# Peptides against a protein of PDB entry 7Q4I, part 40

Target 1, 281 residues: chain A of PDB entry 7Q4I
Amino acid sequence: HENSTIAERLYSEVRVLCWIMTNPSNHQKKARHVKRTWGKRCNKLIFMSSAKDDELDAVALPVGEGRNNLWGKTKEAYKYIYEHHINDADWFLKADDDTYTIVENMRYMLYPYSPETPVYFGCKFKPYVKQGYMSGGAGYVLSREAVRRFVVEALPNPKLCKSDNSGAEDVEIGKCLQNVNVLAGDSRDSNGRGRFFPFVPEHHLIPSHTDKKFWYWQYIFYKTDEGLDCCSDNAISFHYVSPNQMYVLDYLIYHLRPYGIINTPDALPNKLAVGELMPEI

## One batch from the design tools (peptide; aimed at target 1 W215 Y219)

Design b2_p19_8 (made by RFdiffusion4)
Pose (drawn by RFdiffusion4):
Structure b2_p19_8 (pose): chain A 281 residues (1-281), chain P 19 residues (1-19)
Amino acid sequence: as target 1 above (281 residues)
Amino acid sequence: DPILEYSQKLAEERDEEYA
């Protein structure tokens, strides 16, 4: 048994819309398993694809397939969400079909922030954007105000926002958001442990690549060695998670527990004013 | 580790693109 009253209260107080980038080849192989595991825990779930599908109720974006059109799919998905869902949620998560998200921990992190604050959260990388950009695979989440500025202010101005559909989807949205005064939030916990992860848990708990010019150690905005200390008890996301591993993480996180060890929730911080972020770690 | 090798390749391609 579980008492989920606290999470149910946050479910209504912090509405999260989750959109999943997918393609027809992945509809059954990957996207289905996201819907059956963590996707159903979102306030609203949307599969963004280039083709329709009965099972997923997928939205067909006017965008071709291939890695060269991921940026186009991101722009069209946020335009579609602004057009049809801007008042349906407070927060708008982009995730791949190999991202795993603990949605309850996302509501915990987002609770103190105003949806009218122009901010987005994720795993923060240093290159290409002064204030940093968020890993596309770890998932990143935008405030309602961040979605408004992206669709209303950044997309119509080619100098602020790349008009071609090519490029690293996460780097490009990082540039458009910095160009419209959307803040790159700090998603670490109060102890400085990460919540958003671009790899599976093993790769962060046991870093095999050892600061040997591997891209990750160069890209990370906040320096850390990681290891057994890497990860928050309230971590939000992992990536490169196989469809089978979606169900395993669900089992180990939500079902399996050591008898007599009761997780006591940390108190919720007080709400913040518009434009305000939590004290820096 | 195929995931880490693949991700490294993508990082190199990205650095070349934005060079």

Design b2_p19_8_s1 (made by RFdiffusion4, then SolubleMPNN; from b2_p19_8, 6 letters changed)
Fold by OpenDDE base, seed 1:
Structure b2_p19_8_s1 (fold): chain B 281 residues (1-281), chain A 19 residues (1-19)
Amino acid sequence: as target 1 above (281 residues)
Amino acid sequence: DPVLEKAQKIAEERDKEYS
């Protein structure tokens, strides 16, 4: 007896194409588990690889494998999306094959924004890019206009976007997007809690899990807390999620219910004009 | 924690490249 009317509305109005960063060795080990869990809730799901896989719906990009090629793969992935799929969605999520995403929560966050606004969202990091950049592992989502600017304006210009395939993927795309005035949005909820997370829930929920010298605390753009207040009730993503954990999360989030507890969703906010952002908290 | 160690290594590599 589930009422999904609002979720169904958002599914139609906030269309999300999810592309998954993977490689041939992970097609069976990791990627197929994304497809069998949270990936099925995307409007369109594509796996970006170096080899084609019809069972997975994987695309063979003209890139090598390894971390030193991740930036190259990201560039080719968005080129492929722009050429073949730019009108298939309003928003374009990059995730890893060990990222878990609650797509409904992402649609809720994105609902007020125009896909023609040059903006992208994720877990914002502060170093090396003035406006910040989004963590690669936590996943990040570009508006349709952001994809257009990235592919059409940034990529062809070596002064705006690194032509080499080397470098940290998330930093490099962040630099490129900044150079074409794509805004690094604030993905926090109305209480200032984060929605995109570069680690598993355990690492965020448990206080003092890491010391203050841990790099993450120096990297985060917005002040955040540990414990239950670390994370939005409408959290969107977690990284380093094992295949088994994906099924556990799918069960806990979509199937397991505490009997007698009914959650009433908050009202949807007003839609923003093109170029308008929600105020930062 | 192997996951945190992996993340730490990635961060260190990033810092080495961009700092």
Scores: peptide ipSAE 0.653, ipTM 0.961, DockQ to the pose 0.825
OpenDDE base, seeds 2, 3, 4, 5: peptide ipSAE 0.010, 0.622, 0.626, 0.641; ipTM 0.475, 0.957, 0.958, 0.959

Design b2_p19_8_s2 (made by RFdiffusion4, then SolubleMPNN; from b2_p19_8, 7 letters changed)
Fold by OpenDDE base, seed 5:
Structure b2_p19_8_s2 (fold): chain B 281 residues (1-281), chain A 19 residues (1-19)
Amino acid sequence: as target 1 above (281 residues)
Amino acid sequence: DPVLEEAQKIAEEIDKEYS
C-alpha cells in the first residue's frame, strides 16, 4: 500500500486537461495505449483527430491529416477546448500519441503558479522565437489564461498568429503565444534539471559518443548535460515512447518498488501571485 | 534481447489488466 494523499490533493487543486494529437490510423495502434496508461491520470483526456471515435473519446477536428496540418490541428484543438472545456481544468497539456507523461510531476511543477498567469511550460527551444518555444514532441502545458489569450486574442489576428495551417506546429504556437505576452516558463527543477524531454529516456540518459552536431544541442534553450544529471527525478514527459514501452513505464513508475526505500515528497512551495514566475535558477 | 522480452511480457500482462 502507498500513501497518495498529496497526489490526490494536487489532482484536485491542479486540474489538468490532456489533449492528445492523433490521427485515425493511430487510434488503435497508439492512442488507445495512452488512454490505458498515463492518460487515465489526467482530470480530462481528449483525443484530437480528424475522425470521431466514441470508444477512444476522439474528436473529429475540421482539418486534414499529415505533418503539414499539425499546426491547423493544434489551432482547432485549442478552439475546441476553449469552447467546450475551458472551465474543466486549470492547465491544458498537449501531447502526442507517442508521448508518455507523469502527470503527478507536472502537477507538482505547476502547483505554485496561478492558472490566471499567462504562462506555458515544456522543453524550451531557442530558435525562431525570442523568448523560446516549447518542443512539440515533449508536450507542452498552457495555463487557462494562456489558452484564453491564444484563442481569443492571437488566433483571430493574422498579424499575431499564422492563419494558414502550414509550418512547424510548436514554432507557430510559440510565436502566437509570445505575441500575446504568454510567457515561456522555465520547467527545470531546483537543481536545474529538465522535466520535459523530446526523446525517450535512453537517449537523454546515455551519453552519445557520436555527432556533437546533433541539432538538439543547438536547439535547447537551457544548457543541459547527458547522463543522470540530464533529467529531473521529477521528470514529466518523454517522446517516441512505443505502445509497449508505455506499459513498461507505467509498471516501473507506479508498480515496481525497491523494498525498504520510501520516498518522502518535498514540501510544496508557496503559491505565486498572478503574473509571478519562479525565480530563475 | 532477454531484457526486452521480459519487459514485453510485463507490458502484455499490464495491457490485459487495463483491457
Scores: peptide ipSAE 0.021, ipTM 0.493, DockQ to the pose 0.023
OpenDDE base, seeds 1, 2, 3, 4: peptide ipSAE 0.011, 0.015, 0.015, 0.012; ipTM 0.505, 0.543, 0.470, 0.491

Design b2_p19_8_s3 (made by RFdiffusion4, then SolubleMPNN; from b2_p19_8, 8 letters changed)
Fold by OpenDDE base, seed 1:
Structure b2_p19_8_s3 (fold): chain B 281 residues (1-281), chain A 19 residues (1-19)
Amino acid sequence: as target 1 above (281 residues)
Amino acid sequence: DPVLEEAEKIAEERDKLYS
């Protein structure tokens, strides 16, 4: 006896295309499990690869494999989306084939924003890009206008966007987006808790799991806590999630219920005008 | 932790490229 009325409304009003970064060697090992778990809750799901796979719905992009080609693959993926799918969704999520995403929580975060606002969200890192950039592994979501600006304005201009395929994918897209005035949004909840996470829940939930010298604490744009206060009750993503853990998370989040506990959702916020952002906390 | 080690390697590579 589940009431999904609000979730169904958001599914219709906040349309999300999810594209998954993968490669042919991971189609069966990883990507298939995304498709069988959280990926089924996207309005559109596409796997971006170097080889076509009709069973997976994978697209063969004209790129090589390996980490040195991730930036190239991201550029080609968004070009493909712009050419074929720009009107299929309002928001465009990049995730890895080992990222788990609670799409309903992402729709909730995105609900007040116009897709015509040039903005993107994720786990914001502070180094190397003035406004910050979003962690590649945690996944990041672009508005339709952000995709347009990236593909039409940034990519064709080597002064705005790196023309070769080398570099760190997340930094390079962050630089490109900044150069076309796409804003790096704040994805934190009203309590200042993060929603996009570059590690598994265990690494965020357990206090003192890493020392203060660990790179993450120097990279994170916003101050964050560890332990139970690390993460929003409406968290969106976790990275380095194994295929088996995807099914565990699907069960825990969508099936397992503590009997007699009913969660009443918060009221939806007012919609923002084009170009307007929620205030940072 | 192999996962954290991988993440550290990625961060180090990023720092090498952009620092």
Scores: peptide ipSAE 0.670, ipTM 0.963, DockQ to the pose 0.792
OpenDDE base, seeds 2, 3, 4, 5: peptide ipSAE 0.664, 0.661, 0.664, 0.665; ipTM 0.962, 0.962, 0.962, 0.963

Design b2_p19_8_s4 (made by RFdiffusion4, then SolubleMPNN; from b2_p19_8, 7 letters changed)
Fold by OpenDDE base, seed 5:
Structure b2_p19_8_s4 (fold): chain B 281 residues (1-281), chain A 19 residues (1-19)
Amino acid sequence: as target 1 above (281 residues)
Amino acid sequence: DPILEKAQEIAEERDKLYS
């Protein structure tokens, strides 16, 4: 009873490889639930770990575990992708094993962009990187050209990319990408609402009595409001989503329907030339 | 909220590293 024609078209035309940051202790606790929910909507799904797991399709990267090794894992993950999978997709999403992603909404956002444009998208933060960088937890997506530049141009050059594995993963990749002229894109919708979120929906949708000094308000690159205007109707990701909440979200988004309400999708925008971005809002 | 607290800790770690 569902018409998925446009979604199927975008699945073919906007191919996404999703790699999930995980570790051996989370294979069963978290990662498998990604695989059983939103991860199945990626064109390719790979779990990046320190141990192989054939049931999960996890790759053992030559890195240690812990937060101090996340940057190392990210570098090795993209090296692995470039070596084995660079032609399997047009766009390459990094997500955590507690990130939930609506892949169709991401394809919609990415549709006008050329994968040969050096660009990446996510929840943009302003500190420490001039053009900004994307929040690690909200997930971020690189174009094929961005991956190429990262792996081929940035990683081999210590002047462009940090050679050791220490540092904040999202800041370090942001620095590297900036140094090879990969643009930090604007992922907001036409109404200026965000699409990638570093928290669960509840934390964004419900106005909190959080002080303006709360780090998030200091970190966000684009000003945003709380409440329903916080989030695009075509939101892409949420972070800190528990395994149980992943199934709830999967049900709410893909199964639960208010009878008699039909959502007509907007027309697809015109495709951009290589190197062209959507106008800033 | 433990989630927000965790996120706060991560942000503080960034600030410690790059400030």
Scores: peptide ipSAE 0.671, ipTM 0.963, DockQ to the pose 0.805
OpenDDE base, seeds 1, 2, 3, 4: peptide ipSAE 0.665, 0.652, 0.662, 0.612; ipTM 0.962, 0.960, 0.962, 0.955

## One batch from the design tools (peptide; aimed at target 1 H209 F214 Y240)

Design b2_p20_1 (made by RFdiffusion4)
Pose (drawn by RFdiffusion4):
Structure b2_p20_1 (pose): chain A 281 residues (1-281), chain P 20 residues (1-20)
Amino acid sequence: as target 1 above (281 residues)
Amino acid sequence: SSQEIFDESQTLAEERDEEY
């Protein structure tokens, strides 16, 4: 048994809309498993694709397939969400079909922040954007105000926002958001442990590649060695998670527990004013 | 399997650095 009253209260207080980038080849192989595991825990779940699908109720964006159109799919998805869902949620998560998200921990992190604060959260990388950009695979989440500025202020101005549909989707949205005064939030916990992860848990708990010019150690905005200390007890996301591993993480996180060890929740911080972020770690 | 993820991700990082 479990008492989930606290999480149910946060479910209504911190509405999270999750949109999943997918394609027809992945509808049954990957996107289905996201819907059956962590996707159903979002306040609203949307599969953004280039074709329709009964099982997913997928939205067909006017965008071709291929890695060269991922940026186009991001722009069209946020335009669609602004057009049809801007008042349906407070927070707007972009995730791939190989991202795993503990949605309850996302509501915990977002609780103190105003949806009217122009901010987005994720795993923060240094290159290409002064204030940093968020890993597309770890998932990044925008405030309602961040979605408004992206669709209303950044997309119509080609100098602020790349008009072609090519490029790294996460780097481009990092540039458009910096250009419209959307803050790159700090998603680490109060102990400085990460919550958003671009790899599976093993790769962060046991870093095999050892600071040998591997891209990750150069890209990470906040320096860390990782290891057994890498990860928060309230971590939000992992990536490169196979469809089978979606169900395993669900089992180990939500079902399996050591008898007599009761997780006691840390108190929720007080709400913040518009434009305010938590004290820096 | 683990190494394959690192190889893929490294290739993608190199392509990204070239582009930008």

Design b2_p20_1_s1 (made by RFdiffusion4, then SolubleMPNN; from b2_p20_1, 10 letters changed)
Fold by OpenDDE base, seed 1:
Structure b2_p20_1_s1 (fold): chain B 281 residues (1-281), chain A 20 residues (1-20)
Amino acid sequence: as target 1 above (281 residues)
Amino acid sequence: SLDKIYEEAQKIAEEIDKEY
């Protein structure tokens, strides 16, 4: 038996809508496996596509497919969420159909924050955007207020938000959000360890896996390390996770237990007022 | 940048696959 009382509490108090970036060719290949694994732990799960799929619960957005349309799809996805689902959750996660997310860890990170605080979290990168932006692949989560500002204030203004559908999706939303004073939060844990990761676990966990010239080290906003100290014990996301790996991770995280080891969760932090952030580390 | 992440991650994946 396990005690899930705190997790159940957070499920009710920190409501998360997860929208998954996908396309019709990936509905069966990838998106279905998200739905069968970590996606089931979201309060609401929506797949954003160019074609409707009732079995998957996929929405057909009025956009084309391809890398040059990812920004367009993100804009339309958040417009759709704002119109239909803005009150269904407190927080709104974007993830790819090959992103794996531990939603309970995300709720833990988000717990102290007000959803009325204009903030978003993810793997923060430093280039192009002064306050930084969140890596698209690692997934990023917006507060309800951040979604409101993005859709109502940023998107309608070409000076604040790119009107065409081209560009790097994560950079473009980062620019838009900065322009409407949505804060790029710090998702690191109390030990300064990251929670959102743009690669698979093994790429972060293996020391010296990448050359120091690898672009990632120049892009990461906060200093990070490789090896076991790379990642929070409460890590939230990993990218480039295959469908098979999703089931493996789901088993390892939620089912496999070392007998005789009891994990006692840390106490929840105090809730912050609207507009307040956790202290910088 | 999303595109850069995809490209570099693919390269890393290919390198790993070559080792096994």
Scores: peptide ipSAE 0.031, ipTM 0.670, DockQ to the pose 0.117
OpenDDE base, seeds 2, 3, 4, 5: peptide ipSAE 0.023, 0.023, 0.023, 0.025; ipTM 0.650, 0.652, 0.667, 0.662; seed 4 fails the geometry check

Design b2_p20_1_s2 (made by RFdiffusion4, then SolubleMPNN; from b2_p20_1, 10 letters changed)
Fold by OpenDDE base, seed 5:
Structure b2_p20_1_s2 (fold): chain B 281 residues (1-281), chain A 20 residues (1-20)
Amino acid sequence: as target 1 above (281 residues)
Amino acid sequence: SLDKIYEEAQKRAEERDKLY
């Protein structure tokens, strides 16, 4: 027997639309496994592609395929969301078709924030954008107001947002959002541990995989540790998760239990006013 | 494998560094 009363409450109060970045060659190989695992816990799930797939619920965006078109696809995805789905959710998550997300933990992080606050969350990187930007692979989540500002204020203005489709999609959206005063939030827990991760759990949990010159240590906005203290007990996402590992994670997180151990959830924090952020750690 | 992940991640980082 499982008690999910609080999770059910958050499902209704913190509505999340998840859009998945994919392409036609990955519909069967990757995207369908997102749909069969963590994607089913979103309030709305949409796959953004260049071809329609009715079985997957994939949308054909008016963009080409390839890495050079990822920024174009991101712009068209959010335009599509704003036009058709802006009232279907309070928060709008971008993830890749090899990102795994614990949606309940994301709702817990987002609970105190107003969706009318211009803010977005993810794994914050420091280069190229003054306030930082969120890693594309770890996934990032925009408030409804952030989506509005991005689509209505930033995208139509070439001075605020890059008009062509070239560039790194995560850097470019980060620049656009900064230019319309959308805040790059702090997604760390109360102990200063990260929640969004650009690698698999094994990379973060096991020290000594990389040296001090590894690019990640130069990119990460907040100081982070390796080992067991790397990651929040309420971690939200991991990147480079294979289709098989998605099912393993689903089993480990939602089914496997140590007999006789019961976790009691912490109390929900107080709600913040519009424009208010959680205190820095 | 972790090696393939690191190679892909490194490539993405290098692409950013070339663009900006």
Scores: peptide ipSAE 0.607, ipTM 0.952, DockQ to the pose 0.778
OpenDDE base, seeds 1, 2, 3, 4: peptide ipSAE 0.605, 0.023, 0.606, 0.604; ipTM 0.951, 0.453, 0.951, 0.952; seeds 2, 4 fail the geometry check

Design b2_p20_1_s3 (made by RFdiffusion4, then SolubleMPNN; from b2_p20_1, 10 letters changed)
Fold by OpenDDE base, seed 3:
Structure b2_p20_1_s3 (fold): chain B 281 residues (1-281), chain A 20 residues (1-20)
Amino acid sequence: as target 1 above (281 residues)
Amino acid sequence: DLDKIYEEAEKLAEERDKEY
């Protein structure tokens, strides 16, 4: 028997719409495995593509395919969400079709925040954007107010948001969000450990895979360690997760249990006022 | 394959650095 009472409460109180960045060639190869694993724990799951797929619940956005169109797809995805789904959730997660997300841990992080606070969370990078921006691969989550500001205030103004579809998707949305005063939040836990990760668990958990010159160490906004202390006990996401690894992670996280060890969740923090953030560590 | 992941990530970082 498992007691999911708190998780069920958070499922109702911290509603998350997950949209998955994909393409027609990956519907069967990658996206369907998201739907069969972690995506089922979202309150709403939508796949953003260039072709419709009724089995997947994929939306055909008016964009081309390829790396040079990712920014265009992100803009159209959030326009679609704002038009059709802005009231279906409180928080709006972007993930790739090779991102794995522990949605319950994300709800826990988001619980104290008002969805009317203009904030977004993810793996924060420092280059190119003054307040930082969130790594596209690790996935990032916008509040409802952040989505509103992005779609209504930023996108229509070429001075605030890039009008063409070129550029690095995560940098471009980061610039747009900064220009409309959406805050780049701190997603770290109370111990200063990260929750959103732009690589697979193995990369973060095993030290010395990369040298100090590796770009990631220059990009990361907050200092982080490698090894077991790299990652929050309530980690939220990992990137470059293969379809097979998604099923392994689902088994390890939700099914495999060490007998006789019962995890008691920490108490929920107090809710913040609109516009209030948790203190930075 | 971690090496392939790193290579892909490196390419993406390089693309960002060239653009900005």
Scores: peptide ipSAE 0.462, ipTM 0.928, DockQ to the pose 0.825
OpenDDE base, seeds 1, 2, 4, 5: peptide ipSAE 0.005, 0.006, 0.005, 0.427; ipTM 0.371, 0.364, 0.374, 0.919; seeds 2, 4 fail the geometry check

Design b2_p20_1_s4 (made by RFdiffusion4, then SolubleMPNN; from b2_p20_1, 10 letters changed)
Fold by OpenDDE base, seed 4:
Structure b2_p20_1_s4 (fold): chain B 281 residues (1-281), chain A 20 residues (1-20)
Amino acid sequence: as target 1 above (281 residues)
Amino acid sequence: SLDEIYERSEKLAEENDKLY
């Protein structure tokens, strides 16, 4: 019998709405596998699409399909969340239909923070946005206050937030959030290890898997190394995860156990005041 | 319960392995 008491407590105290970026062609191919794996561990799961799917619980947003409309989808998704679901959760995760998320590890990272703190977390990139922005593929999580500021203060103002639907969605939301004083948090653990990953585990865990000229090393906000020390023991997300790999990860993370090794969870940190952040590592 | 979530994930993995 697993002792889930702390995980159950965090499930109640750190409520997460997960919205999944998808499209009609991926409802069956990708999105349903998110729903069947890690998406079940969200307090609420919504698929944001251009077509309704009652089996998937997908919402038809008033946007076109294609990479040039991802920013449009992100804006409409957060409008929809604000209008219908802002009180259903404390934190609001964006993920892709090929992102895998360990929601318990995300709740652990978020536990000390007030949802009324204007903050968001993810894999922080340094270009284009002064405070940085969060990688779209790794997934990023907004506090309730961050969603409010984005929808109510940023989106209606073309000087604060791009009105057209073009551009990189993660960069554009990062600009909008900065312009309304939503802070780009540090998602690293107490050892300085990353928690949100824009690639599959193999790309981070295998040393020298990428050339030193690979764009990622120029984009990361915090220095990270490849290999076993790349990744937190409490890692939150990976990207480019195939449907089959989602089931493998579910098995490895939640079912496979080395006999006789019991991981005791670390003590929960103290809760922060509204507007307070954990010290950077 | 979390156990129900985990058990459902396992069953769905088994169902998916039958489809693929």
Scores: peptide ipSAE 0.025, ipTM 0.633, DockQ to the pose 0.020
OpenDDE base, seeds 1, 2, 3, 5: peptide ipSAE 0.022, 0.014, 0.019, 0.020; ipTM 0.544, 0.495, 0.575, 0.536; seed 2 fails the geometry check

Design b2_p20_2 (made by RFdiffusion4)
Pose (drawn by RFdiffusion4):
Structure b2_p20_2 (pose): chain A 281 residues (1-281), chain P 20 residues (1-20)
Amino acid sequence: as target 1 above (281 residues)
Amino acid sequence: SEEESEEIFNKSEEEAEEKE
């Protein structure tokens, strides 16, 4: 048994809309398993694709397939969400079909922040954007105000926002958001442990690549060696998670528990004013 | 298991290079 009253209260107080980038080849192989595991825990779940699908109720964006159109799919998905869902949620998560998200921990992190604060959160990388950009695979989440500025202020101005549909989707949205005064939030916990992860848990708990010019150690905005200390007890996401591993993480996180060890929740911080972020770690 | 880890790291490295 479990008492989920606290999470149910946060479910109504911190509405999270989750949109999943997918394609027809992945509808049954990957996107289905996201819907059956962590996707159903979002306030609203949307599969963004290039074709329709009964099972997923997928939205067909006017965008071709291929890695060269991922940026186009991101722009069209946020335009669609602004057009049809801007008042349906406070927070708007972009995730791949190989991202796993502990949605309850996302509501915990977002609780103190105003949806009117122009901010987005994720795993923060240094290159290409002064204030940093968020890993596309770890998932990144925008405030309602961040979605308004992206669709209303950045997309119509080609100098602020790349008009072609090519490029690294996460780097481009990082540039458009910096150009419209959307803050790159700090998603680490109060102990400085990460919540958003671009790899599976093993790769952060046991870093095999050892600071040997591997891209990750150069890209990470906040320096860390990782290891057994890498990860928060309220981590939010992992990536490169196979469809089978979606169900395993669900079982180990939500079902399996050591008898007599009761997780006691940390108190929720007080709400913040518009434009305010938590004290820096 | 070791081959699976290597495939993820190679794929992720290729994707990082594309960002250049």

Design b2_p20_2_s1 (made by RFdiffusion4, then SolubleMPNN; from b2_p20_2, 12 letters changed)
Fold by OpenDDE base, seed 1:
Formats: sequence, structure tokens, C-alpha cells
Structure b2_p20_2_s1 (fold): chain B 281 residues (1-281), chain A 20 residues (1-20)
Amino acid sequence: as target 1 above (281 residues)
Amino acid sequence: SEEERKKIYEEAEEAAKRRL
């Protein structure tokens, strides 16, 4: 028997809409496996595509396909969310169709924050944006107020937000959000360990998997280590997760248990005021 | 330029994807 009382409480109090970046060629290959695994734990799950798929619950955005249209898809996705779904959730997660997310761990991280606080979280990178920006592949989550500011204040103003569909999607949204005073939050746990990861667990957990010249070490906003200390016990996301590995992770995280080990969750932190952030570590 | 920054980021990401 499992006691999910706290997780059920957080499911109700920290409502998350997950939108998945996908394309028609990936509906069956990738996106369907998100829906069958971690995506079922979102309060609302929407697939953002260029073609409608009623089985998947995919929306056809008015954009073309290809890498040069990712920023266009992100803009149209958040416009669609703001128009149709802004009250369906408190927090709005972008993920790729090869991102795996532990939604309960995200709710735990988000619990103290007001959805009316203009903030977003993810794997923070330091280049190009003064406050940093969140890695697109690791997934990033906006508060309801952050979505409002992005769609209503940033997108209509070419001086605040890039009007064309070109650019690195994560950098461009990071610039737009900074320009409307949406704060790039710290997603690290109380031990300073990361929660959002732009690679698979293996690449973070194995020491010296990458050389020190690897771009990631120059991009990461906060100092991180490799090995078991790389990652929070409450990690939220990993990227480049294959469809098969999504089912493996789903089994390992939600079904496989070491007999006789009981994990007692930490107490929930106090809720923050609107506009307040957790202290930097 | 902004385009050069995008290209560097995308090339770095693609290089990472190939290593994955």
C-alpha cells in the first residue's frame, strides 16, 4: 500500500498544465509515450504541433515545422494557452516530446510560490540573458502571471520580444520574459542540487562523462558537479529520454520499491507572498 | 551578432545531441 495523501494535496493546490512541443512525425513515435507515462500526472496535458491529432490531444498551431520554427511554436503555444487555458492551471510547463518529468517533484518545488508571482523555473543558463534563461530541452515552467506578461506585454512589442519565428527558442523566451520583469528563479534544492536537467540521467550521474571544455559547463548558471551529488533527490526533468526509457523511468520511479525502506517526505515550506522568492543558496 | 549567438548555441546543442 502507498500513501499518496501529500501528492494528492499538491495535485489540487499546485495545478500544472503541461504542453509538449512536438510535430506530426513524432505523434506516434514520441508524443504518445509522453501521454502514456509522465504526462498523465499533469492536471492538463496538451500537445503543441502543426497538425491536429484527436487521439493524442494535439493542437495544430499556425506555424511551419522545422528547427527554425521552434520559437514560433512557443509563441503560438503560449498564446493558445492564454486564450483557452489560463485558468485551467496555476503553472505552465513547456517540455519536449523526449523530456521526462516527475510532476510531483515539480509541484513540491512550486508549492511555496504564488502563481501571481512573475517567475519561471528550469535549468538556468547564463549566456545571452543577464538574469539567465531556462534550457529548452530540460523544460521550463511559467507561473500564470509570467504567461500573462509574456503574451499580453512582451509578444505584442517587437522591442521586448522578437516578432519573427527565428532564434533559439529558449534564449528568445528568456529575453522576452526578462524584458517584462519575469524573474528567472532558482530551481535548486536546499542542498544546492539541480532539479531540471538538459540530458539523460546517465550523463549527469557518471563522473567525467563530459570534458571540462564541454559547452554545458560554460552555460550552466549555477556551479554543478557530476556524480550522485549532481542531482536532487527530488529531480524534476531529464532530456533526450527515448520512448522506451520513459517506460523504464516510469516503472523505476512509481512502481519499483526497495522492500522495507520507507521514505518520509520533508515538511512543506511556508508559502511565500506574491512577488517573493526563496532565498538564494 | 544575435544570429551568431543562436548558431553557436544550436551547434553546441547539436554537438551535445550527437554525443548522447
Scores: peptide ipSAE 0.034, ipTM 0.732, DockQ to the pose 0.119
OpenDDE base, seeds 2, 3, 4, 5: peptide ipSAE 0.032, 0.032, 0.032, 0.031; ipTM 0.724, 0.722, 0.719, 0.716

